Peptides against a protein of PDB entry 6RGO. Designs and how they scored, part 53

Target 1, 392 residues: chain A of PDB entry 6RGO
Amino acid sequence: MALKLLGFNQDATCFSVISSNKGVTIYNCDPFGKCFELEKSTSNDEELDFLVEMLFSTSLIAVVDKTIGASKRKKLKIVNTKRKATICELTFPHEIMDVIMNRKIICVVLKSDQIFVYDISCMKLLRTIDVRGEKLKSTSKFRNSEAVGDIGVRVSLSTDNNSILCYSSYSKSDKENAPLNDIVVFDALKCIQINVLPAVHQSNIVCIACSPDGMLMATASEKGTIIRVFKTIDTENDEPILVNEFRRGSRPSRISEMKFNHDNTLLACVGESDTIHIFALPVTTTEADANEDDTLQQSSHSLSSSINGLQYISKGLANRFGKIIVSKIPTQSQQRHVAYIKIPENAKYRIGFPKDTTNTIHICGEDGNYLVYSIPRNEVGPCTLVKSNTFD

## One batch from the design tools (peptide; aimed at target 1 S57 N80 R83)

Design b2_p15_4_s1 (made by RFdiffusion4, then SolubleMPNN; from b2_p15_4, 9 letters changed)
Fold by OpenDDE base, seed 4:
Structure b2_p15_4_s1 (fold): chain B 392 residues (1-392), chain A 15 residues (1-15)
Amino acid sequence: as target 1 above (392 residues)
Amino acid sequence: SKVDELKEAMSEKME
């Protein structure tokens, strides 16, 4: 059967798939099993296409049926899975490209490069962000280049209640074909732009990940060779802070998904390559005030990885037009993965980090494999398979 | 109400 992966929820407790014969199925990760099915609305041999966004392990899901007709592709259904009932339906002027949510916010991305931000608790529209309109205000000459294929506004949302939204925007270039290589950081609750990271890549950004707390953001371009990690809110002299630059590989390969773990110590990426890469982030010692009490000696084996050489290359080369170009970390100082998982060639995989186990990664494949891996801490190497299940 | 149904769905676990 052809499976299509929809992905993990925010805490990797569930994942969703499209089965060509059944429709949308949601699986619980632990205990492993089917917890919801949305039956196919039509008996036609049409290829099923859905967007499904979960709200953690709750009975709230957002569903877009993309299978049949341009009208359905513009409809967002909010569904109670336990009741098997639609709570509400929203209709948009354009096709829905993506839906992301947390406990506070739903963001709906349209083919028009618009982002609709909703309060999830009442489905009230808080903001419409018009990424094209922002571009047009900055540069009068932009032709409506139809987003050709995979090029469009990318979004990521913090999984916490702070609801930090990161999205790709068009660079302020006088060129008719300005790339989607700027990042905007947006407080989705307050509806305020917090930060703008200009020209974080040379080409369009195709993947963004926000950390669970919204303090970090990872970006990848169409080349997928370099991943950059930035602070989202903090700036140094009004310049973006580049925290890390990782090398996924030397060959171009699309990155489809990136995820931070829950403590911001790891970044995983997956895509068209036979390898999931896991990168270590420097532990920002937040001086959490050590209030005194409870003695549980969790042996913090401080991996004193002597990463002496994280020069904060905050020095954006201000090009003649006041554009901060993030200086490339020298290729020799680009960190590689600390861990990896080999996956079948041409199998699409999705990744998720569980909340309770920061050194564990969940993956699922269109091959019908759900796999749990342990991430090595003290050595660079392969992840160890801990658990495997199959789904159909 | 729609708000009550949203609140219910956000508070209930998937079965």
Scores: peptide ipSAE 0.654, ipTM 0.968, DockQ to the pose 0.883
OpenDDE base, seeds 1, 2, 3, 5: peptide ipSAE 0.621, 0.646, 0.613, 0.653; ipTM 0.945, 0.967, 0.942, 0.968

Design b2_p15_4_s2 (made by RFdiffusion4, then SolubleMPNN; from b2_p15_4, 9 letters changed)
Fold by OpenDDE base, seed 5:
Structure b2_p15_4_s2 (fold): chain B 392 residues (1-392), chain A 15 residues (1-15)
Amino acid sequence: as target 1 above (392 residues)
Amino acid sequence: SVIDKIKEAMSERMS
C-alpha cells in the first residue's frame, strides 16, 4: 500500500500515517500497535492527503482533510479519538498548510501566509499574524504556488507551556521577491513578538525546529547544507546569538524535519538524503545555584574536550546596507554530525525523540518501518538499532 | 460544552 508519513507527536510516543485504503492511522510506539484509525469519508480512489496534529498521547487531535476540493482544505476538525467524535470545526478563508499545537496553543498556518493562534482550552482566537504585512496585501499576485513549490511560512512551537512560536518571515527588502529568510520569535500566550532574527540564511527557510523549552531554534534553508542554531530570546548587544553552525553535507539536499531531544543536547535532521544526521549541542549549564547537598558523584565523563574551537567571532560584518548578515562561520569551524542513521534512498522518514531516553531516537518510514535507535555517547559513529517493527 | 469536551479529550489517553 502507498503510505504517507505525517510524523511523530511531541514526545515520540505515537506516530501518524496515511494509508491509501484506510485513511489516517495512529500507532503507539510502546507497546507498538494501532491505537486510532480515521476512516476515509469517501469511497473514491482519490489520493489521500491529511494534516494530523497530535497532542502527546491524549485523545485530542487536530485534523485537516486535504483529499477533496478547496472547501475541506479550509476546515480544521478538533477530534476526540477515544469518542471517535468531532468536538468542533473551524473554517478558514484560505487552505490550511500546517497545524501545530501544545497543551496551551494551536497555531494554524494558511496558504495566505497568515498564522492563526488559538487558546486550545476554548478554541478562542488570540491573534492573527499576517506574515506578508499590510504593504504586501496590495500585490494580490497570489504566488502561483503551483510553479514555485513548497515555499511558504514555516513554523515551530515549543512543547512546553511557555508556547514559544518561531516562524519564517519576509526580509524587509523592497524587492517584490523578498525571501522568507527572517525568523520571528513570538510568545503565543501573551501574543507579543519577543525577537527578530534577520537574514539567518541567504535563501528561503524551509525547516525550523524549536527546542521543547523554547530556548533554542534550529533553521535550514532550501540548500539544506548548513543548519544554524540560535538562542530564541537572549540577545548579545541587540544581535541574535548563534550557538552552533552544523554542516549536514556539501551537496544541496532538502531537510524535511529537524528535532531537538528533550534536554537540548542533540539535534537530529532528516530529509531527501540517505542519512539522518544527529548533532551534539553544547550543554548550556544554566548556572542553577548548586546548593550544597546531594553529592551523588555520577561521573558523567563529559565529552567536554573537543568544544574548545568555538571562538566567538562576534565580528558581525555589517554590510553597507545595515542588514546583519550572520557572518559565515569559516567552513573549518562548522561542526559535523556526532551520529548518523542510514535510511533507504527515496524513502521519506520522520524523526522523534522520546522524553525518558535522551540517547534514543525513534524513526518511521513510508517503507513501513518503525525503528528505535540508540545514539552513541562516547564516539562519532552509526546509531545502533535496538527495536524494529513494521506497519501497513 | 466545547470547553468541557476539549478538557475531556486532553485528560484522556488515546486508546
Scores: peptide ipSAE 0.716, ipTM 0.978, DockQ to the pose 0.878
OpenDDE base, seeds 1, 2, 3, 4: peptide ipSAE 0.712, 0.708, 0.704, 0.716; ipTM 0.977, 0.977, 0.977, 0.978

Design b2_p15_4_s3 (made by RFdiffusion4, then SolubleMPNN; from b2_p15_4, 8 letters changed)
Fold by OpenDDE base, seed 5:
Structure b2_p15_4_s3 (fold): chain B 392 residues (1-392), chain A 15 residues (1-15)
Amino acid sequence: as target 1 above (392 residues)
Amino acid sequence: SVEDLIAEAMKEKMS
């Protein structure tokens, strides 16, 4: 059967898939099994397309039917899975491209490059973000929706209650063809812009991940060779703080998804390549007051790889010609993966990190495999398969 | 209300 993966929920306790024959199915990860099915509304052999955003393991989901006609693609349904009932329906002026939520907010991304931010508790609109801005409304050239490939506004939301929203924005260059290579960091609860990271890549940003706490973000461009990790809120001399630069590979390959683990120690990426890459992040020792005396000599040989934190203060030499020289971090300072998983070529996979096991990753494929891997702690190498299940 | 139904759905686990 043709499966289409929708992804894992925020804590990797569930994942959702589209089955050509049944519609949307949600699987529980542990114990493994089907926990919800949304029946196909139409008997037609049409290719099913849905957006489904889950709220952890709760009975609250957001659903967009993208299968049939321009009208359904503009409708967001909030559904109780246990009652199999629609709680409310919202209609938008444009096609819904993405939906993301946490316990506080829902963000709806439209094909118009607008982000609608809602209070989830009452479905009240808090803010409409227009990523194109007022100036670009006058250029009535709707990029013919056919030739603008999969390039649109990308979003990621913290899974915590701080509700840090990261989104891609157009650079302020007076060029009609400005890339989506800026990042805006937004407090979605207060509806305040916190930070702007200008020109974080040379080309359009195609993947963003926010950390669960909203303190870090990862970005990848269309090239997918370099992943950059930034602080979201903190700045040095009004400049963005680049924490890490990772090399996924030497060959261009699209990254479809990135995720942080729950303690911000790992970043995973998946895409069109035969390899899921897992990168180690430096543990920010919060200086918790070292007062309490508990002498438990757990000799965890932390291989303190002396990451000489070369604080590359990217002195933004704005050369006279307005070229934002993205400071090329020397290729020698680019970190590689610490772990990897081999996946079938051409199989689309999704990734998730469970909350309770920081060194475990969940993956699922359009090949019908749900796999749990253990991540090596002290050695660079392959992940070990711990559990496997199949779904259809 | 919509608020009550959302609050209910957020308290319930998927079965």
Scores: peptide ipSAE 0.693, ipTM 0.975, DockQ to the pose 0.860
OpenDDE base, seeds 1, 2, 3, 4: peptide ipSAE 0.641, 0.639, 0.637, 0.644; ipTM 0.942, 0.942, 0.942, 0.942

Design b2_p15_4_s4 (made by RFdiffusion4, then SolubleMPNN; from b2_p15_4, 7 letters changed)
Fold by OpenDDE base, seed 3:
Structure b2_p15_4_s4 (fold): chain B 392 residues (1-392), chain A 15 residues (1-15)
Amino acid sequence: as target 1 above (392 residues)
Amino acid sequence: SVEEELAEAMKEKMS
């Protein structure tokens, strides 16, 4: 049967799959098994397509029927899986492209490059963000939106209650073909723009991941060769917003998903390549106020790779062209993966990090494999398979 | 109410 992966929930306790014959199935990871099924409403041999976002280990899911020809592509359903009942339905002016949520908010991304931000507790609209309307303030010409193919606004949301929303925006360049290569950082609860990261890539951003705490964000462009990690908030200490640059392999390949682990020590990426890459992040020691007393010299050999080599091109030129956030990080600072998983060629995989085990990764494939891997701590190498299950 | 049903659905499944 043709399987389509929808992905893991925020804590990787469940994953969702579309089966051509069954509709949407949600699997529990431990103990492994089916926990919910949404039957196909139509007997037609139409290729099923759905968005399904699950809220952690709850009974709340957001569902969009994206099946071709369906008028339902503009309709968000909020469903209680335990009751098998629709709680509420929202209809949008345009096709829904993405849905993300945490315990506080739901964000709905439309084909119009609009982001609708809702309070999840009551489904009240908090904000409409018009990413195109922001572009039009800088560029007078409406590009016909239809000609920008699979490249829409990308979003990621912190899984915590701070609800940091990161989204791709159009560069303010006078070029008619301004790429989606800016990032906006947005407090979705307060409805305030926190930061703007201009020109984080040379081409459109196709993948974004926010850290669980919203303090970090990872980005990848259409090239998928370089992953950049940024601080979401400017620190008072004039610290570089760009904290890491990782190289994903040697060949251009689309990254479909990136995720941080729950302690911000690892970033995983998956896509069209035969390899899931896992990168180590430097532990940002939040210098919490070291109250003086307890001298426990845990010699954490922090691999303080001296990021001393970021020669800031002098403040004088930056003021004229905006903050050049991408100072040319010397190619020498591009870190490789610390761990990897080989996956079948042409199999689409999804990734998830369980909350309780920061050195474990869950993966699932359209090949019907659910796999749990242990990530090596002290050595660069392959991950070790710990558990395997199959699904249909 | 929709809010009560949302609040019920948002309860974590006891493992």
Scores: peptide ipSAE 0.643, ipTM 0.949, DockQ to the pose 0.603
OpenDDE base, seeds 1, 2, 4, 5: peptide ipSAE 0.636, 0.641, 0.637, 0.618; ipTM 0.946, 0.948, 0.946, 0.945

Design b2_p15_5 (made by RFdiffusion4)
Pose (drawn by RFdiffusion4):
Order: C-alpha cells, then sequence, then structure tokens
Structure b2_p15_5 (pose): chain A 327 residues (1-135, 151-284, 335-392), chain P 15 residues (1-15)
C-alpha cells in the first residue's frame, strides 16, 4: 500500500514517515537525508505504526505502537536515535490517540479523552485531565515554545439534551492552571485544533461550518473571549486535517480533504491569501521553519517533498522552489 | 536517577 501516516515536526526541520514496507524513516530538510530508520518490528503487511511525535531536532523520539494490537494501546517508548535504545517505557490504561511534546511538557492523549501531563525532566505526571469523565474524538494542540500552553476541546452543558458537543478550554500546563474556557464556538463537532508556537493564538475547525475561527488565548479579557478573524471556506465545505501557525503569527496554513491548501494572513501587525494546488485523493501535512517567513514545507503521501514560496502582496498561488522524493 | 540522566542527554543531542 501507499506510504501513509505522515507526522510533522514542530520546528519544520524534519518529518516522520511510516514506510509501508518496513519500520519508520525520518528524513531531514536541510540538507535532506535519512536521519533515522527504525528496524523490522513487523509480522504482517498492512499493520501500521501509528503515532510518532518528536522533539525539535534532537535524538529524543516518542514512539507508540507496531503491532495492530499486541502492544499498542498501552505503550510509550522513549528512544535515542544515535544509539537505538529504549529508555523509559510507560504504560497507560487506554488507547493512545495523539502525543504532543515540547521542551518542557509531554502530553499523552487517550481514546477515553484522558490527557496525561508530564514534566519531561523527571516524567512525573503533573495532572490527569478527565475530559470525558466530567460531561469523533478529542483534538488537542500545544504551544511549541516554553510557557507551553495546552488547548483541548471539551463538551458543553447540553449533555442532557444530546450526546456530542464541542467547546474550547485553554489550559496552562506549566502551572496546571485552567486559564480560559471558551463557549460553544461551533454548531458542530471539532475536527482539528492548532495553537500558535508562542501560545498566544488558537484555531478551530468545524465539520459542518468549515469556517476557521481564531481566538486570543491568554491575554484575552476575562469577561469574554476575544474573536480575532474568520476565513472564507471556499466553494465547498471540506473536512480539515491539520493546521499550523507561523512563527510571527502572521500566517496560517490549512490542509484537508480538498484540492487546494489555503494560506491565511493575520491582522496582528482576509478571506483568502495564498493557495497551493494539491492532488485530489492524496493526503499531505504542513510545516514552515523559523529561518524565514516566505518558505512553506510540504509533506506528501505520494512520495514527494516540496518547498513553496509565499507571495507577500499578491493573491496568487505559491511558487515551487525546492523538491525531493521519498523512499 | 539513571533514566533521568539518559533523558537529559537525549534532549541535548542533535540529529
Amino acid sequence: MALKLLGFNQDATCFSVISSNKGVTIYNCDPFGKCFELEKSTSNDEELDFLVEMLFSTSLIAVVDKTIGASKRKKLKIVNTKRKATICELTFPHEIMDVIMNRKIICVVLKSDQIFVYDISCMKLLRTIDVRGEKIGVRVSLSTDNNSILCYSSYSKSDKENAPLNDIVVFDALKCIQINVLPAVHQSNIVCIACSPDGMLMATASEKGTIIRVFKTIDTENDEPILVNEFRRGSRPSRISEMKFNHDNTLLACVGESDTIHIFALPVTQRHVAYIKIPENAKYRIGFPKDTTNTIHICGEDGNYLVYSIPRNEVGPCTLVKSNTFD
Amino acid sequence: SEEEEEIEEAMEEEL
């Protein structure tokens, strides 16, 4: 089958790719190379490694499952790339759905909507967050820099009226203090959430409305959450998979089950800005590095890696600059 | 602990 289940780095330095053949490879961007290659851990052809989230450019990797079910739901391994050794093997009561890391905080998301927060220096569990215990699935996002700030979707006070709903809660994982609770920002479920690297901004995706809403995160007034801007969906409602914020928080990338990737600019310093054509029934992941604000890195399941430029003052499409092919 | 030292080391190294 195709080389599916791409994972993208925080710092846009490299990306995680599960080669359907054997193990998982991690490539670099500049210069492009085979950075890390995981050996054989397989027994059948279509069983897939699912979840890999990494540090910036380091040897520290978070790896989850290999087998379809033998040791998947209740595993987390911490591996150094230069020496291929497992350090700490944590076990969890449920199935892991997502893992997000940063320089200070490690988050583990369970299928039962439990979020485990760890101080990464000693792996002490800071707090267990029973989201489903209070009231598709929960989508969680986190800031990259320090003062790492956690964002998760929570259910509303209409659990009696109906089973599924999605509001937003802002949480400071550094001090384990809930900062702001946002109301029902959508009339539908939440599909994907992106938080700014500095933790000041947040994006939301709806399944039905397909309109991205941006709210201020922490500095927002206590009385009411402050809405920043909205972005035109285009000609057709489409499901969104992954969104990213630029380092200067002037740009927002959007990808999903669509023909095109949309680029939204920010009025921090309207409907559409830059659009990148994409093959229809193939899936891609997004990133952009810290070095420049004009370059956008693209990861594709077709086997191609592309680097596009951004037009500052033109509403035109992106210009391709650099490309390479996968394995 | 030993494991803590190894985790700190892994955080300091680059690819």

Design b2_p15_5_s1 (made by RFdiffusion4, then SolubleMPNN; from b2_p15_5, 5 letters changed)
Fold by OpenDDE base, seed 5:
Structure b2_p15_5_s1 (fold): chain B 392 residues (1-392), chain A 15 residues (1-15)
Amino acid sequence: as target 1 above (392 residues)
Amino acid sequence: SEKEKLIEEAMKEKL
C-alpha cells in the first residue's frame, strides 16, 4: 500500500499517516498502536491527500481534504477524534498549503501567501498576514501553479503558550522574482511583529523550525547544505544573532523537516538524503542560577570538551543597498552533526523529539517503520536503535 | 458558545 507520512505531533507521542486504502490513521508511539482512523470519504480509487495537524495527544485535530476538487482544498475541519465529529469548518479564499497549531493558536497558510492566525479556543481570527504585501498584489501573476511546486511561505510555531510564529517573507527587492529569504518573527497571541531577519539565505527558505519555547529558530534554503540557527527575539546592534551554522552535507539535498528537542540542546533534520543529522546546540547557561552556594566539591572530571562556540559575530555585510546579508561563516567554523541515523534511500521520514527523554528521537518512514533511537552523548557517531515497530 | 465548549472538551480529551 502507498503510505504518505503526515508527521509527529508536537511532543512525539503520536504520528499520522495516509494509507491509500484506509484514509488517515493516527498511531500512538508508546504503547505503539493505532488510536484513530479517519475513513476515506470517497469510494474513488483516487490518490488520497490530506493535511492533518494534531494537538499533542488530545482529541482535537485539524483536517484538510486535498484529495479531489478545489472546494475541499479550501476547507479546514476542526474534528474531535474520540467523537468522530466535526466541531467546526472554516472556508478560505485560496487552497490551504499548511496548518500549524499549539494550545492557543492555529495558523493556516494559503497558496496566496497569506497566513490566517486564529485563537483556537473560539476560532476567532486574530490576524491575516499578507506576506506578498500591497506592492506585490498588482504584479501577482499567479505563479504558474505547476512549475513553482515547492516554493511557498513556510511557517513554524512554538509548541508552548508564547506562540512565537516564524515565517518566510519576500526580500525587499524591486525584482518581480524576489526570493522568500527573509524571516519574520511574530507574537501570534499579541499580533505583534517581534523581529525581522533579512536575507538569512541566498535562495528561498524551504524549511523552518521554531524551538518549543520560541527562543531559537532554524532555517534551511533550497540547497539544504547549510542550516542556520538564530535567536528569535534578541538582536545585537539591530543585527540578527546567528547562534550556529551547521553543515548537513556538501551535496545539495532538500530538507523536509527540522525539529529542536525540548531543552533546545539538539536540532535534527531529515529530507531527501539517506541520513538524519542531529546537531548539538550550545547550552546557553543563563548566568542567573549560578548563585546557589552548594559547595559539593565532587571532582567529576567530566571532560567538558569546550566546544568553544566562538560567537562568530557574523558581521552582516551591509550590501551596497543597506541590506544586511548574513555573511557565510567560514567553512572551517561550520559545525557538523554529532549524531546520525541512516535511513533507506528514497524513503520519506518524519522526526519527533519526545518531551521526557531529551536524548531520544522518534522517526517514522513511508516504508512502514516506526523507530526509536538513543542519541549518543559523549561521542560523534550513529544513534542506537532502542525500539522498532511496523505499521500499514 | 457551544463551539467553544466542544473545542475545550476536545482539548481535554485524550486520543
Scores: peptide ipSAE 0.712, ipTM 0.975, DockQ to the pose 0.876
OpenDDE base, seeds 1, 2, 3, 4: peptide ipSAE 0.661, 0.707, 0.654, 0.660; ipTM 0.955, 0.975, 0.961, 0.955

Design b2_p15_5_s2 (made by RFdiffusion4, then SolubleMPNN; from b2_p15_5, 4 letters changed)
Fold by OpenDDE base, seed 5:
Structure b2_p15_5_s2 (fold): chain B 392 residues (1-392), chain A 15 residues (1-15)
Amino acid sequence: as target 1 above (392 residues)
Amino acid sequence: SEKEELIKEAMEEKL
């Protein structure tokens, strides 16, 4: 059967898949098993396409049926899985491209490069963000829908209640073909723009991950060779703070998903390559808790390999046009993965970090494998397989 | 509203 992976929920307690014969299935990770099945509404042998966004392990899901006809692709259903009931339906002017949520906010991304921000508790519209802005409305020849396949507005939302929304935006170039290489950081609750990170890549941003607390953001371009991690809120001299620059690989490869773990110590990425990469982030020791006097001299020579995270203040080269371009960190300063998982070639995988176990990663494949790996702490190397399950 | 109650219920219920 053709499986299509939808992804993990926010805490990697569940994942969702599309089965061509059954429709949408949600699996629980531990104990492993089916929790919910949304039956195929149509007897047609048409390829099933859905968006499903879960809200943790709750009975609340957001569903978009993308299978057939332009009308369904514009409808968001809020569903109670336990009751098998639609709570409400929202209709949008354009096709829904993405849906992301937390306990406070639902964000709906449209093919029109609009983001609709809703209060989840009442489904009240808080904000419509028009990423094209007023100037581009006049020149927006609809990007011919066929050839410009994967280039659209990308979003990520913090899983906490702070509801930090990061989205890709068009650089202020007077060129008709401005790249989606700016990032906007937005407080989705207050509806306030917090920060703007200009030209974080040379090409369109195709993947964004926000940390669970919304304090960090990872970005990848169409090249997928370099991942950049920024602070979302903090700025130095009105410039974006680049925390890390990671090298995924030397060859171009699309990154489909990135995730932070719950304590912001790890960043994982997956995509078209045979390898999931896991990167270590510098622990920002907030100096505040250093005052507790506990004199316990236990001389555990943990070789803290001082990865001197040289804060390369990437001096934004203000180009001749006053645009801050994030300077490339020298290739020597680009960090590599600390851990990896080999996956089958051509298998699409999704990744999730469980809340309670910061050194484990959940992965699932369109090959029908659900796998739990332990991440090595002290050595650069392969992750260890801890648990394996299969699904159809 | 009835919708807000149904949303709240779905958010409090586990799978």
Scores: peptide ipSAE 0.710, ipTM 0.974, DockQ to the pose 0.879
OpenDDE base, seeds 1, 2, 3, 4: peptide ipSAE 0.662, 0.704, 0.687, 0.658; ipTM 0.957, 0.974, 0.971, 0.956

Design b2_p15_5_s3 (made by RFdiffusion4, then SolubleMPNN; from b2_p15_5, 6 letters changed)
Fold by OpenDDE base, seed 5:
Structure b2_p15_5_s3 (fold): chain B 392 residues (1-392), chain A 15 residues (1-15)
Amino acid sequence: as target 1 above (392 residues)
Amino acid sequence: SEKEKLLKEAMEEKL
């Protein structure tokens, strides 16, 4: 059967898949098993396409049926899975491209490069963000929908209640073909723009991950060779703070998903390559808790290999046009993965970090494998398989 | 509203 992976929920307690014969299935990770099935509404042998966003391990899901006809692709259903009941339906002017949520906010991304921000508790519209802005409305020849495939507005939302929304935006170039290489950081609750990170890549941003607390953001371009991690809120001299620059690989490869773990110590990425990469982030020791006097001299020579994360203050080269371009960190300063998982070639995988176990990663494949790996702490190397399950 | 009640219920109910 053709499986299509939808993804993990925010805490990797569940994942969702599309089965061509059954429709949408949600699996619980531990204990492993089916917890919900949305039957195929149509007897047609048409290829099933859905967006499904879960709200943690709750009975609330957001569903978009993309299978047939332009009308369904514009409808968001909020469903109670346990009751098998639609709570409400919203209709949008354009096709829904993405849906992301936390316990406070739902963000709906449209093909029109609009983001609709809703209060989840009442489904009240808080904000419409028009990423094209007023100037581009006049010259928006609809990007011919066929040839400009995967290039659209990307979003990520913090899983906490702070509801930090990161989205890709068009650079302020007077060129009709401005790249989606700016990032806007937005407080989705207060509806306030917090920060703007200009030209974080040379090409369109195709993947964004926000940390669970919303304090960090990872970005990848169409090249997928370099991942950049920024602070979302903090700025130095009105410049974006680049925390890390990671090298995924030397060959171009699309990154489909990135995730932070719950304590912001790890960043994982997956995509078209045969390898999931896991990167270590510098632990920002907030100096604040250093005052507790506990004199216990236990001389455990843990060789903390001081990965002196040289804070390369990437001096933003202000180009001749006053635009801050994030300078490339020298290739020698680009960090590699600390851990990896080999996956089958051509299998699409999704990744999730469980809340309670910061050194484990959940992965699932369109090959029908659900796998739990342990991440090595002290050595650069392969992750260890801890649990394996299959699904159809 | 009834909608807000149903939303709250779905958000509080575990799978």
Scores: peptide ipSAE 0.714, ipTM 0.976, DockQ to the pose 0.881
OpenDDE base, seeds 1, 2, 3, 4: peptide ipSAE 0.666, 0.714, 0.709, 0.709; ipTM 0.958, 0.976, 0.976, 0.976

Design b2_p15_5_s4 (made by RFdiffusion4, then SolubleMPNN; from b2_p15_5, 6 letters changed)
Fold by OpenDDE base, seed 5:
Structure b2_p15_5_s4 (fold): chain B 392 residues (1-392), chain A 15 residues (1-15)
Amino acid sequence: as target 1 above (392 residues)
Amino acid sequence: SEKEALIKEAMSEKL
């Protein structure tokens, strides 16, 4: 059967897939098995397309049926999986492109480059973010989104209650074809802009990941050769703090998904390449005042030794036009992966990090494989397969 | 509201 992957939930306890004959299926990761199935409402042999956003392992899901016609693609259903019942339905002026949630907030991304922010508890609209802004509304040239593929607003939301929303925005260039290469950091609860990271890539941003705590953000452009990690809130001299620059590869390849692990020590990326890459992040020791007492000498042999090479070259090359171009870190200082997983060519995979095992990664493929890998901590190398399951 | 009660229920229940 043709499978289409939807992804893992926030803590990688479940994943969702579209099966051509059944509709949406949710699998539990441990114990492995089907836990929910949303049957197709129509007997037609039409290609199934859905958006499904899960809220951890809860019975709350958000569903968009994209299979049939422009009307359903504008409808968000909030569903209780246990009751098999729709709690409420929201209709939008434009097609829904993405839906993300945590325990506080739902964000709905439209084809119009609008983000609708809701309080999940009551489904009250808190904010509409218009990423095009008022000036670009007059150029009613709908980007014929048929010809210029998947270029739209990208979003990521922290999985914590702080609800830090990172989204791609248009650079303030007077050019009609401004790239989506700025990032806005937004407090989705307070509905305030916290930070703006200008021109974080030269081309459109196609992938964003927010850390679970909302303190870090990873970005990748349509080139997918370089991943940048920034602090979301903190600034240095009113400039964005670049924490890491990772090299995925030398050849262009689309990155479809990135994830941080739950302790912000690892960043994984997956896409059109035959390889999932896992990068190590420097442990930001928050100087929590180590008050005296609990002498549990867990000799964590910190791989601290090789991180000596990040000279903060704070030399922002202010280009003559006052735009902060994130200075290209010299190719020699770009970190590579610390671990990798080989995947079949042309198989779409999704990734998730389980909460309780920070050295473990869950992956699932449109090939029907659910795989659990152990990540090496002491050496650079392949991940070890720990568990394998198949789904249909 | 009834909707808020149903949302709260769905958020408290496991799959």
Scores: peptide ipSAE 0.711, ipTM 0.974, DockQ to the pose 0.876
OpenDDE base, seeds 1, 2, 3, 4: peptide ipSAE 0.676, 0.706, 0.671, 0.710; ipTM 0.967, 0.974, 0.966, 0.974

